Peptides against a protein of PDB entry 5EIB. Designs and how they scored, part 11

Target 1, 366 residues: chain A of PDB entry 5EIB
Amino acid sequence: VDLEPGTMDSVRSGPFGQIFRPDNFVFGQSGAGNNWAKGHYTEGAELVDSVLDVVRKESESCDCLQGFQLTHSLGGGTGSGMGTLLISKIREEYPDRIMNTFSVMPSPKVSDTVVEPYNATLSVHQLVENTDETYCIDNEALYDICFRTLKLTTPTYGDLNHLVSATMSGVTTCLRFPGQLNADLRKLAVNMVPFPRLHFFMPGFAPLTSRGSQQYRALTVPELTQQMFDSKNMMAACDPRHGRYLTVAAIFRGRMSMKEVDEQMLNVQNKNSSYFVEWIPNNVKTAVCDIPPRGLKMSATFIGNSTAIQELFKRISEQFTAMFRRKAFLHWYTGEGMDEMEFTEAESNMNDLVSEYQQYQDATAD
Target 2, 366 residues: chain A of PDB entry 5EIB as posed
Amino acid sequence: VDLEPGTMDSVRSGPFGQIFRPDNFVFGQSGAGNNWAKGHYTEGAELVDSVLDVVRKESESCDCLQGFQLTHSLGGGTGSGMGTLLISKIREEYPDRIMNTFSVMPSPKVSDTVVEPYNATLSVHQLVENTDETYSIDNEALYDICFRTLKLTTPTYGDLNHLVSATMSGVTTCLRFPGQLNADLRKLAVNMVPFPRLHFFMPGFAPLTSRGSQQYRALTVPELTQQMFDSKNMMAACDPRHGRYLTVAAIFRGRMSMKEVDEQMLNVQNKNSSYFVEWIPNNVKTAVCDIPPRGLKMSATFIGNSTAIQELFKRISEQFTAMFRRKAFLHWYTGEGMDEMEFTEAESNMNDLVSEYQQYQDATAD

## One batch from the design tools (peptide; aimed at target 1 H125 M341 E342)

Design b1_p10_5_s3 (made by RFdiffusion4, then SolubleMPNN; from b1_p10_5, 8 letters changed)
Fold by OpenDDE base, seed 2:
Structure b1_p10_5_s3 (fold): chain B 366 residues (1-366), chain A 10 residues (1-10)
Amino acid sequence: as target 1 above (366 residues)
Amino acid sequence: MKYYKPVRPK
């Protein structure tokens, strides 16, 4: 789905364009112009019914529909505005299905789009209310990984998207291969989301290795385990050491010893015990899939529900507040039928979410 | 690298 035809043509002409049905390409002509309101109330609202018709058709063809997975950006107009409209409409029609998102957070290091803080804040408000699970994929963290860890001098969107695709493949491993922990979206939610509003995840992937160092690096279970818990490998720009893990899932892929995985996972928890909440028992889950990702002997994917995610929301909130106090560009949104109250409500709900994460960070076992 | 130039909302 897109409000611009050129993106759909790029997907269709790509190496995997033939895996999608032609009728499942739904697109507009005008685009959203990086405006959430165009995505949500005007251009996106004109297209949404055509998307819902496709969603219904594909849902009816499922023997067992678990839920939906949306991949979108929160900085643009289409992914943010139309994406959250679609989430709302799908939630209304399928209230008993899991809504899962891969939400790409904007960063000034990656994009010069001035209104991204508005689009992100308005989107986060919708995600808090209408999603069950959200993977926070921060373009700032992806850029920093590409530059610092992968030693890419000028990271590209292709380089960032490679990390995203590896992570998405990792977190969906349990859904795609039989006999795994968290084999369905609902079980993942039960294990990862102790409180309904606190459903934002910090993903991570290992191994991350520069091309120059790849020949000198052993791929071992201890090294994968150490790397996936390193703050530098988090795909959200948050330091887990500034918060506490509510829940963690680790997904190992490749031929390895389950015993060695369990030993290393216990060791990393014990070493980092101060960064876990003590009042959630058995809050770390581990899965092992014998099928490695393409081009690797083994990998590990990390999913963290951490109170440190508040750093990401605080960054967006600070940027939002600095613009909104000046009413900067607000007329571009109000001109599409938005009220200023929707901005204030979205800001308030995101600040409440930050306060909730802080409350659970400071909570002790009674 | 197609940096999406910030399209000013029209």
Scores: peptide ipSAE 0.023, ipTM 0.568, DockQ to the pose 0.031
OpenDDE base, seeds 1, 3, 4, 5: peptide ipSAE 0.000, 0.014, 0.018, 0.014; ipTM 0.403, 0.474, 0.535, 0.498; seed 3 fails the geometry check

Design b1_p10_5_s4 (made by RFdiffusion4, then SolubleMPNN; from b1_p10_5, 7 letters changed)
Fold by OpenDDE base, seed 4:
Structure b1_p10_5_s4 (fold): chain B 366 residues (1-366), chain A 10 residues (1-10)
Amino acid sequence: as target 1 above (366 residues)
Amino acid sequence: MKFYKPVKPK
């Protein structure tokens, strides 16, 4: 789905374009112009019913519908505005199904789109209420990984998208291969989401590899485990050491010893015990899939529900507030039928979410 | 879902 036709043509002409049904390509002509309001109330609202018709048709063809998975950006107008509209509409029709998202957070290091903080804040407001699971894939973190870890002097969207693809492949491993922990979206939610609003995950991946780098260092299980818990391997720009893990899932892929995985996972928990809440028993889950990712002998994927994710939301909130106090570009949104109150409500709800994470960070076992 | 009740900070 897109509000621009050129993205659909790029998918169709791509190496995997033939795996998608032609009738499942729903697209507009005008785009959203990086405006959430165009995505949500105007251009996106004109297209949403055509998308819902496809969603219904595909849902009816499922023997066992678990839920929905959306991949979108929060900085643009289509992914943010139309994506959150679509989430809302699907949630209304399928209130008992899991809503899962891969939400790409904007960063000024990656995009010069000045209004991204508005689009992100308005989107986060919708995601808090209408999703069950949200993987926060932060362009800030992706850029920093590319620049600092992968030593790419000028990270490209191709480099960032490679990390996104590796992360998405990692977190979906349990859904794609039988006999794993979190084999369905609902079990993932039960294990990862202790409180309904606190469903924002920091993903991480090891080993981090650039496109075309033949340096497949065969990592060991200890190295994978250490890298997976390193803040530098997180796809969200927050330091886990500044918060506490509510829940963790670790997904190992490749031929390895379960015993060695369990030993290393115990060691990393014990070493980092101060960064876990003590009042959630058995809050670390581990899975091992014998099937490695393409090109690697082994990998590890991390999913963390950490109170440190508030650093990401604070960053967006600070950027939002700095623009909103100046009424910068508000006329672009109000001209599409938005009220200024919706900005204030979205900011308030995101600040409430930050306060909720902080409350659980500071909570002690009695 | 077992909602863990946060213990209110005293």
Scores: peptide ipSAE 0.046, ipTM 0.706, DockQ to the pose 0.027
OpenDDE base, seeds 1, 2, 3, 5: peptide ipSAE 0.019, 0.013, 0.000, 0.000; ipTM 0.511, 0.431, 0.371, 0.378

Design b1_p10_6 (made by RFdiffusion4)
Pose (drawn by RFdiffusion4):
Structure b1_p10_6 (pose): chain A 366 residues (1-366), chain P 10 residues (1-10)
Amino acid sequence: as target 2 above (366 residues)
Amino acid sequence: VSWRSSFSVP
């Protein structure tokens, strides 16, 4: 789905471009120009029922639908504006299904548009209310990993998407292969989301590799465990050691000692017990899958529900406030008939989300 | 400030 028609061509000319159902390409003529209001209201509304028809068709041919997963950026107009409209319409029509999103957060280091904080805040507002699980993929973190760790002086979207694809493969492994833990979206959600609004996850993985060089050695289980908890291996630009984990899911892939995995996971939990909330006993679940990802014999994937994610929302909120105080470009949005109060409503909701993460960060069992 | 769960199309 895109309001921009040129997106259809690039996907089709891609390696697996012909494998998609031709009828499932749903596109517009213009597209939103980084205007969330255009995406949602204006233009996305024009296009949205066509998308829902296709969604309804894919759903009726499902033996037992688990739910939906949406990939989109929060900084633009279509993936953000229309994407959250689609989510709201799907929530109306399929209220008992899990909604899961892979949402990429904007960063000034990657994209040169100052309205991106507007678009992201309006979107975060929708996701807080309407999604069950959201993987926070931070362009800030992706750029820093490429620039500082992978030593790529000029990171491209291809460099960033290599990190995203490795992460998406890792976090969906329990859904795609036989296993006991978090095997479906609802079970994953019940284990990861103690409070409905706090469903923004911090993904990480190890080893971090630059595409095309080179290999190995394969990591030891201790090396995997330590790296997957490292702040430098997170896809969100937050220091996990600045907050506390409410829940964690760890996924080890490849051939390895299950016993050694158990010992290392127990080791990181009790050496660093102060970083795991004490009022949620046994809040770290571990899954092993025998099939490694491509190019690797061993890998680990980390999924964290950490109070430290408030740093991501504080950063967006600060940029949003800096722009919104001066009312810059606001007429671009209200020109599409959007209410200015929707900006204030979204800002308040996001700041409320930050306060809630802090409340549980300071909470004690006493 | 209060808010809505979703924004309606005008």

Design b1_p10_6_s1 (made by RFdiffusion4, then SolubleMPNN; from b1_p10_6, 4 letters changed)
Fold by OpenDDE base, seed 2:
Structure b1_p10_6_s1 (fold): chain B 366 residues (1-366), chain A 10 residues (1-10)
Amino acid sequence: as target 1 above (366 residues)
Amino acid sequence: VSSRKSYEVP
């Protein structure tokens, strides 16, 4: 789905474009112009029914519909505005199904779009209310990984999207292969989401190795485990050491010893015990899939529900507040039929979410 | 654009 036709042509002409049905390409002509309001109330609203017809058709073809997975950006107008409109409409029609998102957070290091903090804040408000699980994929963190860890002098969208694709493949492993922990979206939610609003995850992937260092790196369970829990490997721009883990899932892939995985996972928990909440027993879950990802002998994927995720929301909130206090660019949104109240409600809900994470960070076992 | 089908970042 896109509000621009050129994106659909790029997907269709791509190496995997033929895996999608032609009738499942739904697109507009005018685009959203990086405006959430165009995505949500005007251009996106004109297209949403055509998307819902496709969603219904594909849902009816499922033997067992678990839920929905949306991949979108929060900085752009289509992914943010139309994406959240679709989430709302799908939630209304399928209230008993899991809503899962891969939500790409904007960064000034990656994009010069000035209104991204508005689009992100308005989107987060919708995600708090209408999703069950959200993977926070932060362009800030992806850029820093590409530059610092992968030694890419000028990271491209291709380099960032490679990290996203590896992570998405990792977190969906348990859904795609039988006999795994979190074998369905609902089981993942039960294990990862202790409180309904606190459903924002920091993902991570290992191994991440620069091209020049690949020949010197051993792929071992200890090295994967150590890298996976490193703050520099988080795909959300927050430091887990500044918060506490509510829940963690680790997904190992490849031929390895289950015993060695369990030992290393126990060791990393014990070493980092101060960074876990004490009042959620057995809050770390581990899965092992014998099938490695393509091109690797083994990998590990991290899913963290941490109170440190508030650093990501605080960054967006600070950028939002700086613009909104001056009503900068606001006329582009109000001109599409939005009220200023929608901005203040979205800001308030995101600040409430930050306060909730802080409350649970400070909670001690009595 | 070579579809980098590998999880190895080149």
Scores: peptide ipSAE 0.020, ipTM 0.431, DockQ to the pose 0.015
OpenDDE base, seeds 1, 3, 4, 5: peptide ipSAE 0.006, 0.006, 0.006, 0.000; ipTM 0.390, 0.412, 0.440, 0.416

Design b1_p10_6_s2 (made by RFdiffusion4, then SolubleMPNN; from b1_p10_6, 5 letters changed)
Fold by OpenDDE base, seed 4:
Structure b1_p10_6_s2 (fold): chain B 366 residues (1-366), chain A 10 residues (1-10)
Amino acid sequence: as target 1 above (366 residues)
Amino acid sequence: MSYRKSYKVP
């Protein structure tokens, strides 16, 4: 789905374009112009019913519909505005199905689109209410990984998207291969989401290795485990050491000793025990899949529900507030039929979410 | 490869 035809043509002409049904390409002509309101109330609203018709058709063809997965950006107008509209409409029609998102957070390091904080805040407001699990894929973190870890002097969207794809492949491993932990979206939610609103995940992937160092790096379970829990490898720009893990899932892929995985996972938990809440027992789950990702002997994928994710939301909130207090660019949104109150409500709800994370961070076992 | 920035305004 896109509000611009050119993106769809790029997908269709791409190396995997033939895996998608032609009828499942739903697209507009005008785009959203990086305006959430165009995505949500105008251009996106005109297209949403056509998307829902496809969603219904595909849902009816499923023997067992678990839920939905949306991949979208929160900085643009289509992914943010139309994406959240679509989530809302799907949630209304399928209230008992899991809504999962891969939500790409905007960063000034990656894009100079001035209104991204508005689009992101308005989107987060919708995601808090209408998703069951959201992978926070932060362009800030992706850029920093590309620059610092991968030693890419000038990271591209292609480089960032490579990390996104690796992460998405990692977190979906248990859905794609039999006999794994979190074998369905609902089991993932049960294990990862202790409180309904606290469903924003910090993903991570290992190994992350620069091209120049690949030949010198052994892939071992200890190295994967260490890298996976390193703040520098988090796909969300927050430091887990500034918060507490509510829940963690680790997904190892490749031929490795389960005993060694369990030992390393225990060691990393013990070493980092101060960064876990003490009142959620057995809050770290581990899976091992014998099938490695393409081009690697082994990998590990991290999913963390951490109160440190509030750093990401605070960053967006600060950027939002800096513009909103000046009413900068609001006319582009109000001209599409939005009220300033919707901005205030979205800001308030995101700040409430931050406060909720802080409350659970500060909570002690009685 | 050149760094790609977006400068789109609504």
Scores: peptide ipSAE 0.013, ipTM 0.418, DockQ to the pose 0.026
OpenDDE base, seeds 1, 2, 3, 5: peptide ipSAE 0.012, 0.007, 0.000, 0.015; ipTM 0.411, 0.403, 0.365, 0.438; seeds 1, 3, 5 fail the geometry check

Design b1_p10_6_s3 (made by RFdiffusion4, then SolubleMPNN; from b1_p10_6, 4 letters changed)
Fold by OpenDDE base, seed 4:
Structure b1_p10_6_s3 (fold): chain B 366 residues (1-366), chain A 10 residues (1-10)
Amino acid sequence: as target 1 above (366 residues)
Amino acid sequence: VSYRKSYKVP
């Protein structure tokens, strides 16, 4: 789905374009112009019913519908505005199905689109209410990984999207291969989401290795485990050491010793015990899949529900507030039928979410 | 390939 035809043509002409049904390409002509309001109330609203018709058709063809997975950006107008509209409409029609998102957070390191903080804040407001689990894929973190870890002097969207793809492949491993922990979206939510609003995940992927170092790096379970829990490896620009893990899932892929995995996972928990809440027992879940990702002997994928995610939301909130106090660019949104109150409500809800994370961070076992 | 930033505004 897109509000621009060119993206659909790129997908269709791509190496995997043939895996998608032609009738499942739903697209507009005008785009959203990086305006959440165009995505949500105008251009997106004109297209949403056509998307819902496809969603219904595909849902009816499922023997057992678990839920929905949306991949979208929060900085743009289509992914943010239309994406959240679509989530809302799907939630209304399928209230008992899991809503899962891969939400790409904007960063001024990656894009100079001035209104990205508005689009992101308005989107987060919707995601808090209408998703069950959201992978926060932060362009800030992706850029930093590309630059610092992968030693890419000038990271591209292609480089960032490679990390996104690896992460998406990692977190969906348990859904794609039988006999794994969190084998369905609902089990994942039950294990990862202790409180309904606190469903924003910090993903990570290991190994991440620069091209120049690939030949010298051994892939071992200890190295994967260490890298996976490293703050520099988080695909959300948060330091887990500034918060506490509510829940963690680790998905190892490849032929490895389960005993070694369990030992390393225990060691990393013990070493980092101060960064876990003490009042959620057995809050780290581990899965091992014998099937490695393509081109690797082994990998590990991290999913963290951490109160440190508030750093990401604070960053967006600060950027939002700086523009909103000046009423900068608001006319582009109000001209599409939005009220300034929607901005205030979205800011408030995101600040409430930050406060909720802080409350649980500070909570001690009695 | 040079890093391409988006400069789109609404």
Scores: peptide ipSAE 0.012, ipTM 0.404, DockQ to the pose 0.026
OpenDDE base, seeds 1, 2, 3, 5: peptide ipSAE 0.000, 0.005, 0.000, 0.005; ipTM 0.377, 0.358, 0.374, 0.391

Design b1_p10_6_s4 (made by RFdiffusion4, then SolubleMPNN; from b1_p10_6, 5 letters changed)
Fold by OpenDDE base, seed 4:
Structure b1_p10_6_s4 (fold): chain B 366 residues (1-366), chain A 10 residues (1-10)
Amino acid sequence: as target 1 above (366 residues)
Amino acid sequence: VSYRKYYEVP
C-alpha cells in the first residue's frame, strides 16, 4: 500500500515482486507530501476502504488469522498518517486480533524532513492506543549502527533497510518455524507485554560486523549474546542501562548447543541483573531455531521491552515541542482538516507514556 | 545488498 505509484512499481519490479498478488497493490497518485494529515484525513482516507477490502479478502482466506503486521515509517505522511488510519480501522473491525507493527522512527541524522517530529508524535499517539506490539526501529540507532559498528562512512537508506530486514526476519522466526517460543503473535504479547500501553520493543540483531572485521570474528554463542545485549546494538536509540527491562526475548538461529545458549543467557542476565525489574519473574525467554538465516551459520535476535525506550519518546517529544511552540508548519496540517488540539493530545499521551515507563522503572518489589 | 556485506558468510 502506498499513496504514490512509484513505490509499488519498485516493489513489483523487484526480485520478489511476483510473490505479491497484483490485486493486493493498492496505491494512490498524489502521495502524502510528508504530511500525516494527508495520510490520515484526506488522501489516505480516500484510499483506506480499498485497502480494507483487500484486508478482508485476505483475512477470509486465512485458515487461522492471528492478527496483522504493519511495516511503516513514522516520519513520512503515508506510513504515519495512512498507516495509523489503517491500524485504527483494522482494530475496529478485528478487535480480537493482534495488531503488530514495525514502526520506523525518524531521525534528523537520516532525513531533513522538518515535520517528521509531528508525524511521529501523531503516529505514536495512535500506536499507544491501537497496537498490541510495536517494534521500534529507530533510524537514529540504525544510522549509528551503520556508522559505528558497520563502519559505513555515509549510511544510505539501503544500508538502514538491510538492518530492518534482518530484524524483521529475526523477530518473525518463531512465527515461521514450528516448535519455537512465541510461536504466535498472542503468545508473544503475553510474554512481552506486562501492561497494555507498554508494548514498544527495542529490537536488535547479531551478528553485526564491519567488512574489515569479518575475517577476525568468530561466530560463537558468547559473542552473539554479548553483542545482542550491547547498548550499541539496539535498533532503538536508547541505552538499556538507563532503564530496566520488563521483558526480553532472545531468538537464536543456527546449529548450536542449547546448553551453551542457556548458560550464556543466564550469565548475561546475572551480569546485568540491575537492569531488569525484580518483580517480573522469568522475564527473559529464549528460543533456538536450528535453521540459520541465509548467509549466516548462526544469529541472535533480541526483543527488549525496556523502560529505557522513554529516551526515544523524549527525543521525539523535544523535537515536537520545539516546533509546536512556534506553530511552525501547522497550517499544512490544519489545512487538511486537522485540529491543533490533536497535536496537544498526541503530545500529552506520549508524555504520559514516558511517565508510565518511569513509574515502572522506579517500582521496587514491595 | 547481499547479507554478505554485514554478516559472516559461511
Scores: peptide ipSAE 0.018, ipTM 0.457, DockQ to the pose 0.013
OpenDDE base, seeds 1, 2, 3, 5: peptide ipSAE 0.000, 0.000, 0.000, 0.007; ipTM 0.348, 0.325, 0.396, 0.435; seed 3 fails the geometry check

Design b1_p10_7 (made by RFdiffusion4)
Pose (drawn by RFdiffusion4):
Structure b1_p10_7 (pose): chain A 366 residues (1-366), chain P 10 residues (1-10)
Amino acid sequence: as target 2 above (366 residues)
Amino acid sequence: YPYRPYPTYP
C-alpha cells in the first residue's frame, strides 16, 4: 500500500517482486508529501476502503486468523498517517485480533524533514491506543550502529534495512517454526505486555554484521548472551541500563547446548538482578530454535519491554514541542481539516506514556 | 486529554 504510485514499480522489480498477489497492490496517484493529515484524512481516506476490501478478502480465506502485522515509518505521511488510519479501521472490524506493528522512528541523522516529529507524535498517539505490540525500530539507533560499530562512513537505507531485516526475522522466529514459547501473537503479548499502553518493544540481536563481510567465527553462547543484552546491539536508541526490564523474550537460533543457554540466561538475570523488575517473577523467557539465519551458525534475538524506552519518546517529544511551540507548518495540517487540538491530544498522550514508564521504573515490591 | 477517534475526509 502507498499513496505514491512509484512504490509499486520498485517492489515489483525487486527479487521476490513477482511473488506477491497482483490484486494486493493498492496505490494512489499522488501521496502525502510527509503530511500525516493528508495520509490519514485526506488522501488515505480516499484510498483506505480499497485496502480494507483486500484485507477482508485475505481474512475470509483464513482458517483461523491470529491477527495483523504492519510495517511503516512514523516520520512520513502515508506509512504514518494512512497506516494508523488502517489500524483504526481494522480495530473496528476485527476487534478481537492482535495488531502488531514494526514502526520505524525518525531521526535527524537520517532524514532532513523537520515535520517528522509532528508525524511521529500523531502516530504514536494512535499506536498507544490501537496496537497490542509495536517493535520500535529507531533510525537513530540504526544509523549509529552502521556509522560507529560497522564503520560505514555514509550509511544508506540499504545499510539500515540490513539491520531491520535481521531483526524482523529474529522476532518472528517463534511464530514461524514449531515451539513452546510465544508461538503465536497473543501468547507473546500476554507474556510481554503487563499493562496495555506499555507495549513498545526494544529489539536487539547478535552478532551485528555489515552486509557482505565477513563471517565469523561463530559466537559462543556466552558471547551471544552478552551481546544481545548490550546497549550497542539495540535497534532502539535507548540505554537499557538507564531503566528496568518489565519483560524479556530471548530467542537463540542454531545448534547449541540448551544447558549452556539456561546457565547463561540465569547468569545475566542474577548478576544484573537490579535491572529486572522484582514484582514480575520469572519475567525472562528463553526460546531455542534449531535453524539459524542465513550466513550464520548461531545467533540471538532480544525482545525487551524496558522502561528505558521512555528515552525514545522523550526525544520525539522534545523535537515535537520545539516545533509546535512556534507553530511551524501547522497550517499544512489544519489545511486538510485536521483539528489543532489533535496535536495537543497526541502530545499529552505521549508525555503520559513517558510518565507511566517512569512510574513503573521507580516502583518497588516492598 | 482523552483519546478521540480521528475523522476522515475522503

Design b1_p10_7_s1 (made by RFdiffusion4, then SolubleMPNN; from b1_p10_7, 5 letters changed)
Fold by OpenDDE base, seed 2:
Structure b1_p10_7_s1 (fold): chain B 366 residues (1-366), chain A 10 residues (1-10)
Amino acid sequence: as target 1 above (366 residues)
Amino acid sequence: MPYRKLPERP
């Protein structure tokens, strides 16, 4: 789905364009112009019914519909505005199904779009209310990984998207292969989300290795485990050491010893025990899939529900506040039918979310 | 405003 035809043509002409049904390409002509309000109330609202018709048709063809997975950006107008409109409409029609998102957080290091803090804040408000699980994929963290860890001098969207695709493949492993932990979206939510509003995940992937260092690196379970828990490998720009893990899932892929995985996972928890909440028992879950990702002998994917995610929301909130106090570009949103109250409500809800994370960070076992 | 296209890999 896109409000611009050129994006869809690029997907269709790409190496995997033929895997999608032609009728499932739904697109507009005018685009959202990086405006959440155009995505949500005008251009996106004109297109949403045609998308819902496709969603219904595909849902009716499912023997067992678990839920929905949306991949979108929060900095743009289409992914943010129309994406959250779609989430709302799907939630209304399928209230008992899981809503899962891969939400790409904007960063000034990656995009020059001035209004991204508005689009992100308005989107986060919708995600708090209408999603069950949200993977926070931060373009700032992806850029830093590409530059520092992968040693790419000029990271591209292709480089960032490679990390995203590897992570998405990792977190969906349990859904795609039989006999795994978190074999369905609802079970993942039960294991990862102890409090309904605190459903924002910090993803990570290992191995991350520069092209020049690949030949010198052994891939071992200890190295994967250590790298997976390293703050530098988090795909959200948060330091887990500044918060506490509520829950963690680790998904190992490839031929390895379950015993070695369990030993290394126990060791990393014990070494980092101060960064876990003590009042959630058995809050780390581990899965092992014998099928490695393409091109690797083994990998590990991390899913963290950490109170440190508040650093990401604080960054967005600070940027939002700096613009909103000046009413900078606000007329572009109000001109599409938005009220200023929608901005203040979205800001308030995001600040409440930050306060909730802080409360649980400071909570002790009685 | 256009996305600052990070240079696409060739």
Scores: peptide ipSAE 0.042, ipTM 0.611, DockQ to the pose 0.023
OpenDDE base, seeds 1, 3, 4, 5: peptide ipSAE 0.007, 0.035, 0.008, 0.019; ipTM 0.482, 0.560, 0.495, 0.498; seeds 1, 5 fail the geometry check

